# Peptides against a protein of PDB entry 3HUF, part 16

Target 1, 320 residues: chain A of PDB entry 3HUF
Amino acid sequence: MWIIEAEGDILKGKSRILFPGTYIVGRNVSDDSSHIQVISKSISKRHARFTILTPSEKDYFTGGPCEFEVKDLDTKFGTKVNEKVVGQNGDSYKEKDLKIQLGKCPFTINAYWRSMCIQFDNPEMLSQWASNLNLLGIPTGLRDSDATTHFVMNRQAGSSITVGTMYAFLKKTVIIDDSYLQYLSTVKESVIEDASLMPDALECFKNIIKNNDQFPSSPEDCINSLEGFSCAMLNTSSESHHLLELLGLRISTFMSLGDIDKELISKTDFVVLNNAVYDSEKISFPEGIFCLTIEQLWKIIIERNSRELISKEIERLKYA

## One batch from the design tools (peptide; aimed at target 1 S42 S44 K76)

Design b1_p12_1_s4 (made by RFdiffusion4, then SolubleMPNN; from b1_p12_1 with V2K D12E)
Fold by OpenDDE base, seed 5:
Structure b1_p12_1_s4 (fold): chain B 320 residues (1-320), chain A 12 residues (1-12)
Amino acid sequence: as target 1 above (320 residues)
Amino acid sequence: SKEENNEGVEEE
């Protein structure tokens, strides 16, 4: 989201969130969803127009800002952004930090991009929330991104957490739920006066982790917890692969259970399968190797003695 | 409609 602040009390000492939309900026406007009052004698009554675009798909992957357009409203002294005069037709900016000078005002409006990029685990939840979040200037998507700051957990009562949720947790993404999204939707009007009223996701996250026994106490408890072990998996799940890498596993890939030969078994401590393959092929598992699902592995890795547990399971099947 | 004078004053 874009946040503006200014020196010299020209914004009345307040910070504002600028959501996607158009703002008239000037001395003689009233603060609302489409106007930014700036208090200086050097500023025209209606000085500039700011236009913030909705997030692009690219912004979801890069964590880049919503495009920020600035137009001078034919003022005597013009408008500058990052020490450059705004062109007659206006200019568009993708920099995360904008120093906006209105006329000869000695104080600048500082616009900065607070990175917030929300990944959804479920396409239905994305479909429900994406429009509202995009109107807040928040990029949204389903695919993993290095720009992802928040992850929406799909709450199915009594279900195991998904691989996406597991991975999001281990990569230190802030896990959020529908309650946080609802709260984000309600603050849009209140943050016009004070950007500090934007809810902190960390409280929501702490509550999710505290109230769900399927989460370890910390990502650090699980990261590299299985270092020195080797696994094999089907070459079909990138998220599962990345999850297993974060556990410190050496990973081999195979295309079918038939590819699990004696050579692979000799180099592998266990085989990780998806639920569909595990359920369908459990009768045909290779002898002498431990096969488990990601969800079964997760139940082991969240335990304090995960290495001992996995070792016992490996030994049980090697010597059976 | 009087175009409201859209001039800032030079602060000295």
Scores: peptide ipSAE 0.156, ipTM 0.741, DockQ to the pose 0.490
OpenDDE base, seeds 1, 2, 3, 4: peptide ipSAE 0.139, 0.142, 0.086, 0.076; ipTM 0.745, 0.737, 0.708, 0.709

Design b1_p12_2 (made by RFdiffusion4)
Pose (drawn by RFdiffusion4):
Structure b1_p12_2 (pose): chain A 301 residues (1-255, 262-274, 288-320), chain P 12 residues (1-12)
Amino acid sequence: MWIIEAEGDILKGKSRILFPGTYIVGRNVSDDSSHIQVISKSISKRHARFTILTPSEKDYFTGGPCEFEVKDLDTKFGTKVNEKVVGQNGDSYKEKDLKIQLGKCPFTINAYWRSMCIQFDNPEMLSQWASNLNLLGIPTGLRDSDATTHFVMNRQAGSSITVGTMYAFLKKTVIIDDSYLQYLSTVKESVIEDASLMPDALECFKNIIKNNDQFPSSPEDCINSLEGFSCAMLNTSSESHHLLELLGLRISTFMKELISKTDFVVLNGIFCLTIEQLWKIIIERNSRELISKEIERLKYA
Amino acid sequence: SEEDEFYENEED
């Protein structure tokens, strides 16, 4: 999401989260959902228009920002963005850091993008919530992405968690649920400061894993719990390979050395396991000679 | 200064 703040007291010492839409910025305007008051001698009463475009699907994968546009409103002293004078018809920016000078004001409005892309585990969930989050400047998607910062698990309806959830937990993504999304549906009309929505997501995550037999205490205890073991799988997607790597496994992808060297086969007279079955063991027992002894029992037998 | 004049004399 986009955030602005400034040095001096030109934004009254406050920061602000800017959602997709348009803002009029100037000396004689009141701070509301569509105006930003910036007080300085050389800033025109209505000085600049900031337009933030809603996110594209590609930004969910790249981590790129919503397009930020600035128009100078025929002002006495002009507008610059990153030291470039804003021409008529305005300019658009896809960088993550913008220094915006209004008039001759010695203090710049500093706009910066905070990473936030939300992965859903369920297509019906994505369709229900996507437009809401896109209007806040939050890209969403279903497939794996390296720019994902949060993962929405399905309602844990007293049932096993999905591989997408296990993978998000291991790569240290913040796991959230419907209750946090309901909080996000509260905030479009609001004028709130930098980092206002982020800590609640961490609190939601910390509460989810508490007293939960689908999760261990931390991603740290899960990572490299199967070191010294090896495995094999058919046409491993880079995500499943990375998931198994995070468990400390050695992996052999296939399209005498696939059988005796390899301890077990991971799926989607050889011994086979699903990742769902492997997760049950990855939690269960205690030590490295216990939590990886039940997996060593399933191999010999 | 030019900035003071603009601040005091600026109209809608």

Design b1_p12_2_s1 (made by RFdiffusion4, then SolubleMPNN; from b1_p12_2 with E3L E5K E11K)
Fold by OpenDDE base, seed 4:
Structure b1_p12_2_s1 (fold): chain B 320 residues (1-320), chain A 12 residues (1-12)
Amino acid sequence: as target 1 above (320 residues)
Amino acid sequence: SELDKFYENEKD
């Protein structure tokens, strides 16, 4: 989201979130959803127009800001952004930091992009919330992104957290839920006067982690916890692969259970399967192979003695 | 990060 602050008291010492939309900026406007009052004698009554666009799909992957357009409203001394005069037709900016000078005002408005990119675990939740979040200037998507700052956990995802949630946790992404999204939807008007009224996602995250025994105390408890072990997995999910990599596993991929030969077995401590394959082919598992689902693996990983537990299971099946 | 601080504080 875009946040504006100003030097001196020209914004009354407050920060403000600018959601996608159009704002008239000037001395003689009243703060509301479309106006930004700036207190300076050097600023025109109506000085500039700020237009913030909704996030693009690209912004979700890059963590780039919503496009920020500045137009001078034919003022005597113009408007500058980053020491450059705004063109007559307005200019658009994609920089994360904008120093906006209105006329000869000695104090600048500082606009900065606070990155917030929300990944959803499922398309249904995305469909429900994307429009509203985009109107808050928050990029949203389903796919993994390095720009992801928050991850929406689906509470309806049964008794176990999803692979997406597991991976988000290990990536040190702030996990949130629908309750946080509901809260976000209420703050749009309140944050006009004070950006600090934006709800802290970390409090939501704290509550999720504290109230759910499926999360370890820290991602660091799991990262590289299985270093030195080798696994094989079906080449079906990139997130699953990345999750296993974060555990420190050496990963071999196969296309079908029929590809699991003696050579692969000799180099592999266990096989990771999706639930569907595990359930359907359980009877046909090769003897002497430890097969488990990612969910079963996760249950082991969150234990303090995960390495010992895995070792015991490997040994049990090797001598069986 | 804010999250790093969180994890540091929860270990105490």
Scores: peptide ipSAE 0.088, ipTM 0.706, DockQ to the pose 0.010
OpenDDE base, seeds 1, 2, 3, 5: peptide ipSAE 0.084, 0.080, 0.083, 0.068; ipTM 0.701, 0.701, 0.699, 0.694

Design b1_p12_2_s2 (made by RFdiffusion4, then SolubleMPNN; from b1_p12_2, 5 letters changed)
Fold by OpenDDE base, seed 4:
Structure b1_p12_2_s2 (fold): chain B 320 residues (1-320), chain A 12 residues (1-12)
Amino acid sequence: as target 1 above (320 residues)
Amino acid sequence: SELDLYAENETD
């Protein structure tokens, strides 16, 4: 989201969130969803127009800002952005930091991009929330992105957390839930004159982790916790592979259980399967190898003695 | 205020 603050209290000492939309900026406008009052005698009554576009798909992957358009409203002294005079037809900016000078005002409006990119675990929730979040200037998507700052966990009571959730946690992404999204959605209905009034995602995250025994206390408790072990996995999701990599595992991939030969077994401590294969093929698992689901693996890795637990399971099957 | 010191009459 775009946040503006200003020097010299020309914004009344407040940091304001700018959602996608159009704003008339000037001395003689009243703060509302489409107007930004700036208190200076050196600023025209109606000085500039800010237009913030909704996020693009590219913005989700790059963490880039919503496009920020500035137009001078034919003022005597013009408008500058980053010391450059705004052109007659307006200019568009993709920089994360904008120093906006209105006329001869010695104090500038500083616009900065606070990155918030929300990844969703399932397409249904994305479909439900994406429009509203995009209207808040929040890029949304399903795929893993280096720009992802938040991850929406679906509250299925009593279900195991998904691989996406596990991976998001290990990546130190702020995990949020539908309650947080609901709070975010209500924010647009109010003129946010203070960016500090945004709901704290970290508080939401802390509450999720505290109240769910499926999470370790810290990602650091799990990262590289299985260093030195080797696994084989069915070539399924990229997220599963990345998750196992973050655990410090050496990973081999296979396409079917039939590909699990003696050579693979000799190099592999355990096999990670998806739930469907695990449930359907359990009777046909190769002898002498520990097979488990990623969810079962997760239950082990969140334990303090994860290495010992894995070792015991491996040994048990070698001597059976 | 410091703002008053830099007050220029901009054409509205």
Scores: peptide ipSAE 0.045, ipTM 0.679, DockQ to the pose 0.307
OpenDDE base, seeds 1, 2, 3, 5: peptide ipSAE 0.044, 0.042, 0.043, 0.038; ipTM 0.680, 0.671, 0.660, 0.672

Design b1_p12_2_s3 (made by RFdiffusion4, then SolubleMPNN; from b1_p12_2, 4 letters changed)
Fold by OpenDDE base, seed 4:
Structure b1_p12_2_s3 (fold): chain B 320 residues (1-320), chain A 12 residues (1-12)
Amino acid sequence: as target 1 above (320 residues)
Amino acid sequence: SELDEYYKNEKD
């Protein structure tokens, strides 16, 4: 989201979130969803127009800001952004930091991009929330992104956390839920006056983790916890692969259980399967190999003695 | 990150 602050109390000492939309900026406007009052005698009554675009798909992957357009409203002394005069037709900016000078005002409006990029675990929730979040200037998507800051966990009571949630946790994203999104949807008007009124996602995360025993105390407890072990998996999920990599596993991929030959077994400590394959083919598992689901693996990984537990299971099947 | 601080504090 874009946040503006200003020097010299020209914004009354407050930070303001600028959501996608158009804002008239000037001395004689009243703060609302489309106006930014700037208190300076050096600023025109109506000085500039800020237009913030909704996030693009590219912004989701890059963590780039919503495009910020600035237009001078034919003022005597113009508008500058990053010491450059705004063109007559306005200019667009993709920099994460903008120093906006209105006329001869000695104090600048500082606009900065606060990275908030929300990944969803399922397409249904994305479909439900994406439009609203985009209107808040928050990029959203389903696919893994290095720019992802937050991850929406689907709270299905009584179910194991998804691979996406596991991976989000390990990559140190802030896990949030629908309750946070609901809260976030209500803040649009309140944050006009004070950006600090934005709900704390970390508090939501803390509550999720504290109330769910499926999470270890920290990602570091799991990262590389299985270093030195080797697994094989179906080449079906990139997230699953990334998760297993974060566990420190050497990973071999196969296309079908029929590809699991004696050679692969000799080099592999265990096989990771998705739930569908595990349930359907459990009767046809290769002899002498430990097969488990990612969820079963996760249950082991979150234990303090994960390495010992895995070793015991491997040994049990090797000598069985 | 805010999370890094959280995880540090929870281990203490």
Scores: peptide ipSAE 0.185, ipTM 0.755, DockQ to the pose 0.010
OpenDDE base, seeds 1, 2, 3, 5: peptide ipSAE 0.185, 0.182, 0.180, 0.178; ipTM 0.755, 0.756, 0.752, 0.752

Design b1_p12_2_s4 (made by RFdiffusion4, then SolubleMPNN; from b1_p12_2, 4 letters changed)
Fold by OpenDDE base, seed 3:
Structure b1_p12_2_s4 (fold): chain B 320 residues (1-320), chain A 12 residues (1-12)
Amino acid sequence: as target 1 above (320 residues)
Amino acid sequence: SELDEYYLNEKD
C-alpha cells in the first residue's frame, strides 16, 4: 500500500494510506476518500491529481508498488516528483519512494510503498477476496512468490495444515486467516485519517500459532533440521519441493513409483508422497523403503528430536 | 522482518 507523510505539518502531522483510486490534492479540499487536503499558502486550491492503479500480476511476483500517477492541475508553479517536473499530461511512477513537491511549497509529501503481497492456499478464497484486496492496493495470487508477505490459511477444524501453510511458515511469511481479510475489508474509512490504524497482521498470526499445535516454535527449528538426509519425491508439487529443500534435504525426483529402482533406493533415506498417492499405492510400496506423506514428515519435523525420530523409522524399515 | 524480531524475542 502507498503511505503518504509530509514535512512541515502540511498533512496535519498525519500519515495516510492511499488505496487505488483518484485523489484531488490541494489546499481547498476536504480530506475524504478522493481528496487530500494540504495545508500551505503556496499550494493551489486544487493543485494535483494522484491516481493509484490497482496491482498488476507482475506486482505480486516482484513486490513492486501500484503505479502512482501524478498530474498537475495547471498550476502556476507546477508539481515535481523526485526533483523532476511532472509532465503536462502527467507522469507515472513505479519507484517505492516518491518525494512530491507541490508548487513552491518548501515541504514535500513523501510517499512510500509498504509491501504487502497475499498468497492464497486455494483458488476459491482467492476468487472471493482478490477484488477487494486489489482495491486496497494488495497484490494477490496462488503461486509461490518471493515477494509474498502474507499467506491465507483456510481454517479447517481438525485437519492438518496444508503444505502451502507449512511452506509459508518456514518461509517466514505472516500467516493470516479469513478474520483478518474481513477486517481488512472494513479499514478504508479509518485509515484515511491515521495510517497506523491498519490492522496488525502479526497479531492475527500470533493468534493462529498460539492456538495450533501443528506449528513449531519457530521456522529456524525446522530449517535445515534434516541436513544430511536424502529423500525422493514425485515431481508433482513445486511447493513440496521447496519445503523439503528448506528442511535441508537432498531431493531426488521421480515421475512414477515404478521409477524407484535399486540405485535410487541406495541413495535415498525415505520417499515423500502426497496423500493421494500414499493412500492409493501403499500396497505397492517397495520393500525396505520408508515412505511417508508430507504431513507425516511435518509431524516428525515439529518434534524436538526430529532427527532421531526419522532415523529410527529409517532403520526400522531397512531391517524389516 | 517483524516476524524475525518476533521469533527472536520469544526465544529470549
Scores: peptide ipSAE 0.099, ipTM 0.709, DockQ to the pose 0.010
OpenDDE base, seeds 1, 2, 4, 5: peptide ipSAE 0.091, 0.089, 0.092, 0.095; ipTM 0.697, 0.700, 0.706, 0.708

Design b1_p12_3 (made by RFdiffusion4)
Pose (drawn by RFdiffusion4):
Structure b1_p12_3 (pose): chain A 301 residues (1-255, 262-274, 288-320), chain P 12 residues (1-12)
Amino acid sequence: MWIIEAEGDILKGKSRILFPGTYIVGRNVSDDSSHIQVISKSISKRHARFTILTPSEKDYFTGGPCEFEVKDLDTKFGTKVNEKVVGQNGDSYKEKDLKIQLGKCPFTINAYWRSMCIQFDNPEMLSQWASNLNLLGIPTGLRDSDATTHFVMNRQAGSSITVGTMYAFLKKTVIIDDSYLQYLSTVKESVIEDASLMPDALECFKNIIKNNDQFPSSPEDCINSLEGFSCAMLNTSSESHHLLELLGLRISTFMKELISKTDFVVLNGIFCLTIEQLWKIIIERNSRELISKEIERLKYA
Amino acid sequence: SDPENQTDYEPP
């Protein structure tokens, strides 16, 4: 999401989260859902227009910002963005840091992008919530992405968690649920400061894993719990390979050395396991000679 | 330019 703040007291010492849409910025305007008051001698009453475009699907994967546009409103002293004078017809920016000077104001409005891309575990969930989050400047998607910061698990309807959830937990993604999304549906009309929505997501995550037999205490105890073991799988996607790597496994991808060297086969007279079955063991027992002893029992037998 | 929208500021 986009945030602005400034030195001096030109934004009254406050920061602000800017959503997709249009803002009029100037000396004689009141701070509301569509105006930003910036007080300085050289800033025109209505000085600049900031237009933030809604996100594209590609930004969910790249982590790129919503397009930020600035128009100078035929002002006395002009507008610059990163020291470039804003021409007529305005300019658009896809960088993550923007220094915006209004007139000859010695203090710049500093706009910066905070990473926030939300992965859903369920297509019906994505379709229900995507438009809401896109209007806040939050890219969403279903497939794996390296720019994902949060993961929405399905309602844990007294049932096992999905591989997408296990993977998000291991790569240290913040896991959230419907209750946090309900909170996000509250905030479009609001004028709120930098980092206003982020801590609630962490609180939601910390509460989810509490008293939950689908999760251990932390991603740290899960990571490298199966070191010294090895495995094999058919056409391993880079995500499943990375998931198994995070467990400390050695992996051999296939399209007398696939059998005796390899302790077990991970799926989607050899011994086979699903990742769902592997997760049950990855939690269950205690030590390295216990939580990896049940897996060593399933191999000999 | 619209004078009503302009600042009355003049630098020395």

Design b1_p12_3_s1 (made by RFdiffusion4, then SolubleMPNN; from b1_p12_3 with S1M E4S E10V)
Fold by OpenDDE base, seed 5:
Structure b1_p12_3_s1 (fold): chain B 320 residues (1-320), chain A 12 residues (1-12)
Amino acid sequence: as target 1 above (320 residues)
Amino acid sequence: MDPSNQTDYVPP
């Protein structure tokens, strides 16, 4: 989201969140959802128009800011952004930091981008929330992104966490739920005067982890916990591969169970399968190798003695 | 330029 602050008292010592929309900026406007009052004699009554666009699809992958358009409202001394005069037709900015000078005001408005990018685990939740979140200037999507700051888990009561949720946890993404999204949908009016009133997602995350026994105490408890072990994985999911890498596993990929030959068995401690393949092919698993699902592996790695547990299971099947 | 909209800035 865009946050504005100013030097001196020209913004009354307050920070403000700017959501996507249009703002008239000037001395003689009243603060509301479409106006920003700036208190200086050096500023015109109606000085500039700020227009913040909704996130682009590209912004989801880059964590880049919503496009920030600035137009001078035909003022005597113009408007500058990052020491450059705004053009007559207005200019658009994608920089994360904007120093906005209104006329000859000695104090600048400092706009900075606070990155928030929300990944959803399923398309249904995305379809419900994307429009509202985009109107907050929050990029949203389904696919993994290095720009992802938050992950919405969608769990039915009594179900295991998904691979996406496991991976989001290990990559230290803040896991959130629908309660946090609901709270985000209500903040627009409350944060006009004080940007600090934005909800802390980290508190929501801590509560999710604390109340769910399917999570370890920290990602650090699981990261590299299986260092020195080797696995083979069916080449079906990039998130699954990245998850296994974060566990410190050496990974071999295969295209079918028929590719699991004596050579692969000799260099592999266990085989990781998706649920569909595990359930359908469990009768045809190669002899002398431990096969498990990611969800079964997750149940092992969240235990304090995960290395001992996995070693015991490997031994049990090698000598059976 | 609407003079009513302009700054009250007086150059030094």
Scores: peptide ipSAE 0.097, ipTM 0.779, DockQ to the pose 0.834
OpenDDE base, seeds 1, 2, 3, 4: peptide ipSAE 0.090, 0.087, 0.091, 0.087; ipTM 0.788, 0.778, 0.783, 0.783

Design b1_p12_3_s2 (made by RFdiffusion4, then SolubleMPNN; from b1_p12_3, 4 letters changed)
Fold by OpenDDE base, seed 1:
Structure b1_p12_3_s2 (fold): chain B 320 residues (1-320), chain A 12 residues (1-12)
Amino acid sequence: as target 1 above (320 residues)
Amino acid sequence: MDPSNQTDYVPE
């Protein structure tokens, strides 16, 4: 989201979130959803127009800001952004930090991009929320992104957490739910006056972790917890691979159970399978190898004695 | 230029 602040109390000492939309900026406007009052004698009654675009698909992957357009409203002394005079037709900016000088005002409006990028685990939830979140200037998507700051957990009562949720947790992404999204949808008016009124996603996250026994106390409890072990993984998802890497596992990949040869078995402590392969082929598992799903692995990993539990299972199946 | 939109420029 774009946040504006200003020096010299020209914004009344308030920080304001700018959502996608158009704002008239000037001395003789009243603060509302489309106007920003700036208090300076050096500023025109209607000085500039700010236009913030909705996020692009690219912004989801890069964590880049919504495009910020500035147009001078034919003022005597013009408008500058980052010490550059705004062109007659207006200019567009993709920098995360903008110093906006209105005319000869000695104080600048400082616009900065607060990165918020929401990944969804469920395409149905994305379809439900994407439009509203984009109108808040929040990029959204399904695919893993290095720019992801938040991850929406699917609240199916009684279901195991997904691999996406497990991975988001280990990546230290703030896990949120539909309750937080609902809260975000209501803040649009309240944050006009004070950007600090933005809901804290960390509180939502703490509540999710506290109320769900499928999470460890911290990501640090699981990160590298399986260092020194090796696994073979059916090449099913990149998220699964990255999850296993974060556990500190050495990973070998294979395309089918038929590719599991004696050499691979000799170097592998266990095989990680997807649920479909595990359920369909459990009768045909190679002898002397421990096969499990990621969900089964996760249930072991969240235990305090995860290394001992895995070692016991490996021993039980290698020597059976 | 809309004259009504001109700054009453006072140096701050």
Scores: peptide ipSAE 0.047, ipTM 0.745, DockQ to the pose 0.623
OpenDDE base, seeds 2, 3, 4, 5: peptide ipSAE 0.044, 0.045, 0.045, 0.041; ipTM 0.736, 0.731, 0.740, 0.716

Design b1_p12_4 (made by RFdiffusion4)
Pose (drawn by RFdiffusion4):
Structure b1_p12_4 (pose): chain A 301 residues (1-255, 262-274, 288-320), chain P 12 residues (1-12)
Amino acid sequence: MWIIEAEGDILKGKSRILFPGTYIVGRNVSDDSSHIQVISKSISKRHARFTILTPSEKDYFTGGPCEFEVKDLDTKFGTKVNEKVVGQNGDSYKEKDLKIQLGKCPFTINAYWRSMCIQFDNPEMLSQWASNLNLLGIPTGLRDSDATTHFVMNRQAGSSITVGTMYAFLKKTVIIDDSYLQYLSTVKESVIEDASLMPDALECFKNIIKNNDQFPSSPEDCINSLEGFSCAMLNTSSESHHLLELLGLRISTFMKELISKTDFVVLNGIFCLTIEQLWKIIIERNSRELISKEIERLKYA
Amino acid sequence: EWEENNEGVEEE
């Protein structure tokens, strides 16, 4: 999401989260859902228009920002963005840091993008919530992405968690649920400061894993719990390979050395396991000679 | 309109 703040007291010492839409910025304008008051001698009463475009699907994968446009409103002293004068018809920016000078004001409005891309575990959940989050400047998607910062698990309806959830937990993504999304549906009309929505997501995540037999205490105890072991799988996607790597496994991808060297086969007279079955063991027992002894029992037998 | 927008605007 986009945030603005400034040195001096030109934004009254406050920061602000800017959602997709249009803002009028100027000396004689009141701070509301569509105006931003910036007080300085050289800033025109209505000085600039900031237009933030809604996110594209590609930004969910790249981590790129919503397009930020600035128009100078035929002002006495002009508008610059990153030291470039804003021409008529305005300019658009896809960088993550923007220094915006209004008139001759010695203090710049500093706009910066904070990473926030939300992965859903369920297509019906994505379709229900996507437009809401996109209007806040939050890209969403279903497939794996390296720019994902949060993962929305399905309602844990007294049942096992999905591989997408296990993977998000291991790569240290913040796991959230419907209750946090309901909070996000509160905030479009609001004028709130930088980092206003982020800590609640961490609180939601910390509460989810508490008293939960689908999760251990931390991603740290899960990572490299199967070191010394090896495995094999058919056409391993880079995500499943990375998931198994995070467990400390050695992996052999196939399309007498696929059998005796390899301790077990991970799926989607050889011994086979699903990742869902592997997660049950990855949690269960205690030590390295216990939590990886149940997996060593399933191999000999 | 331009004069009204830039009314009272001065250098720093």

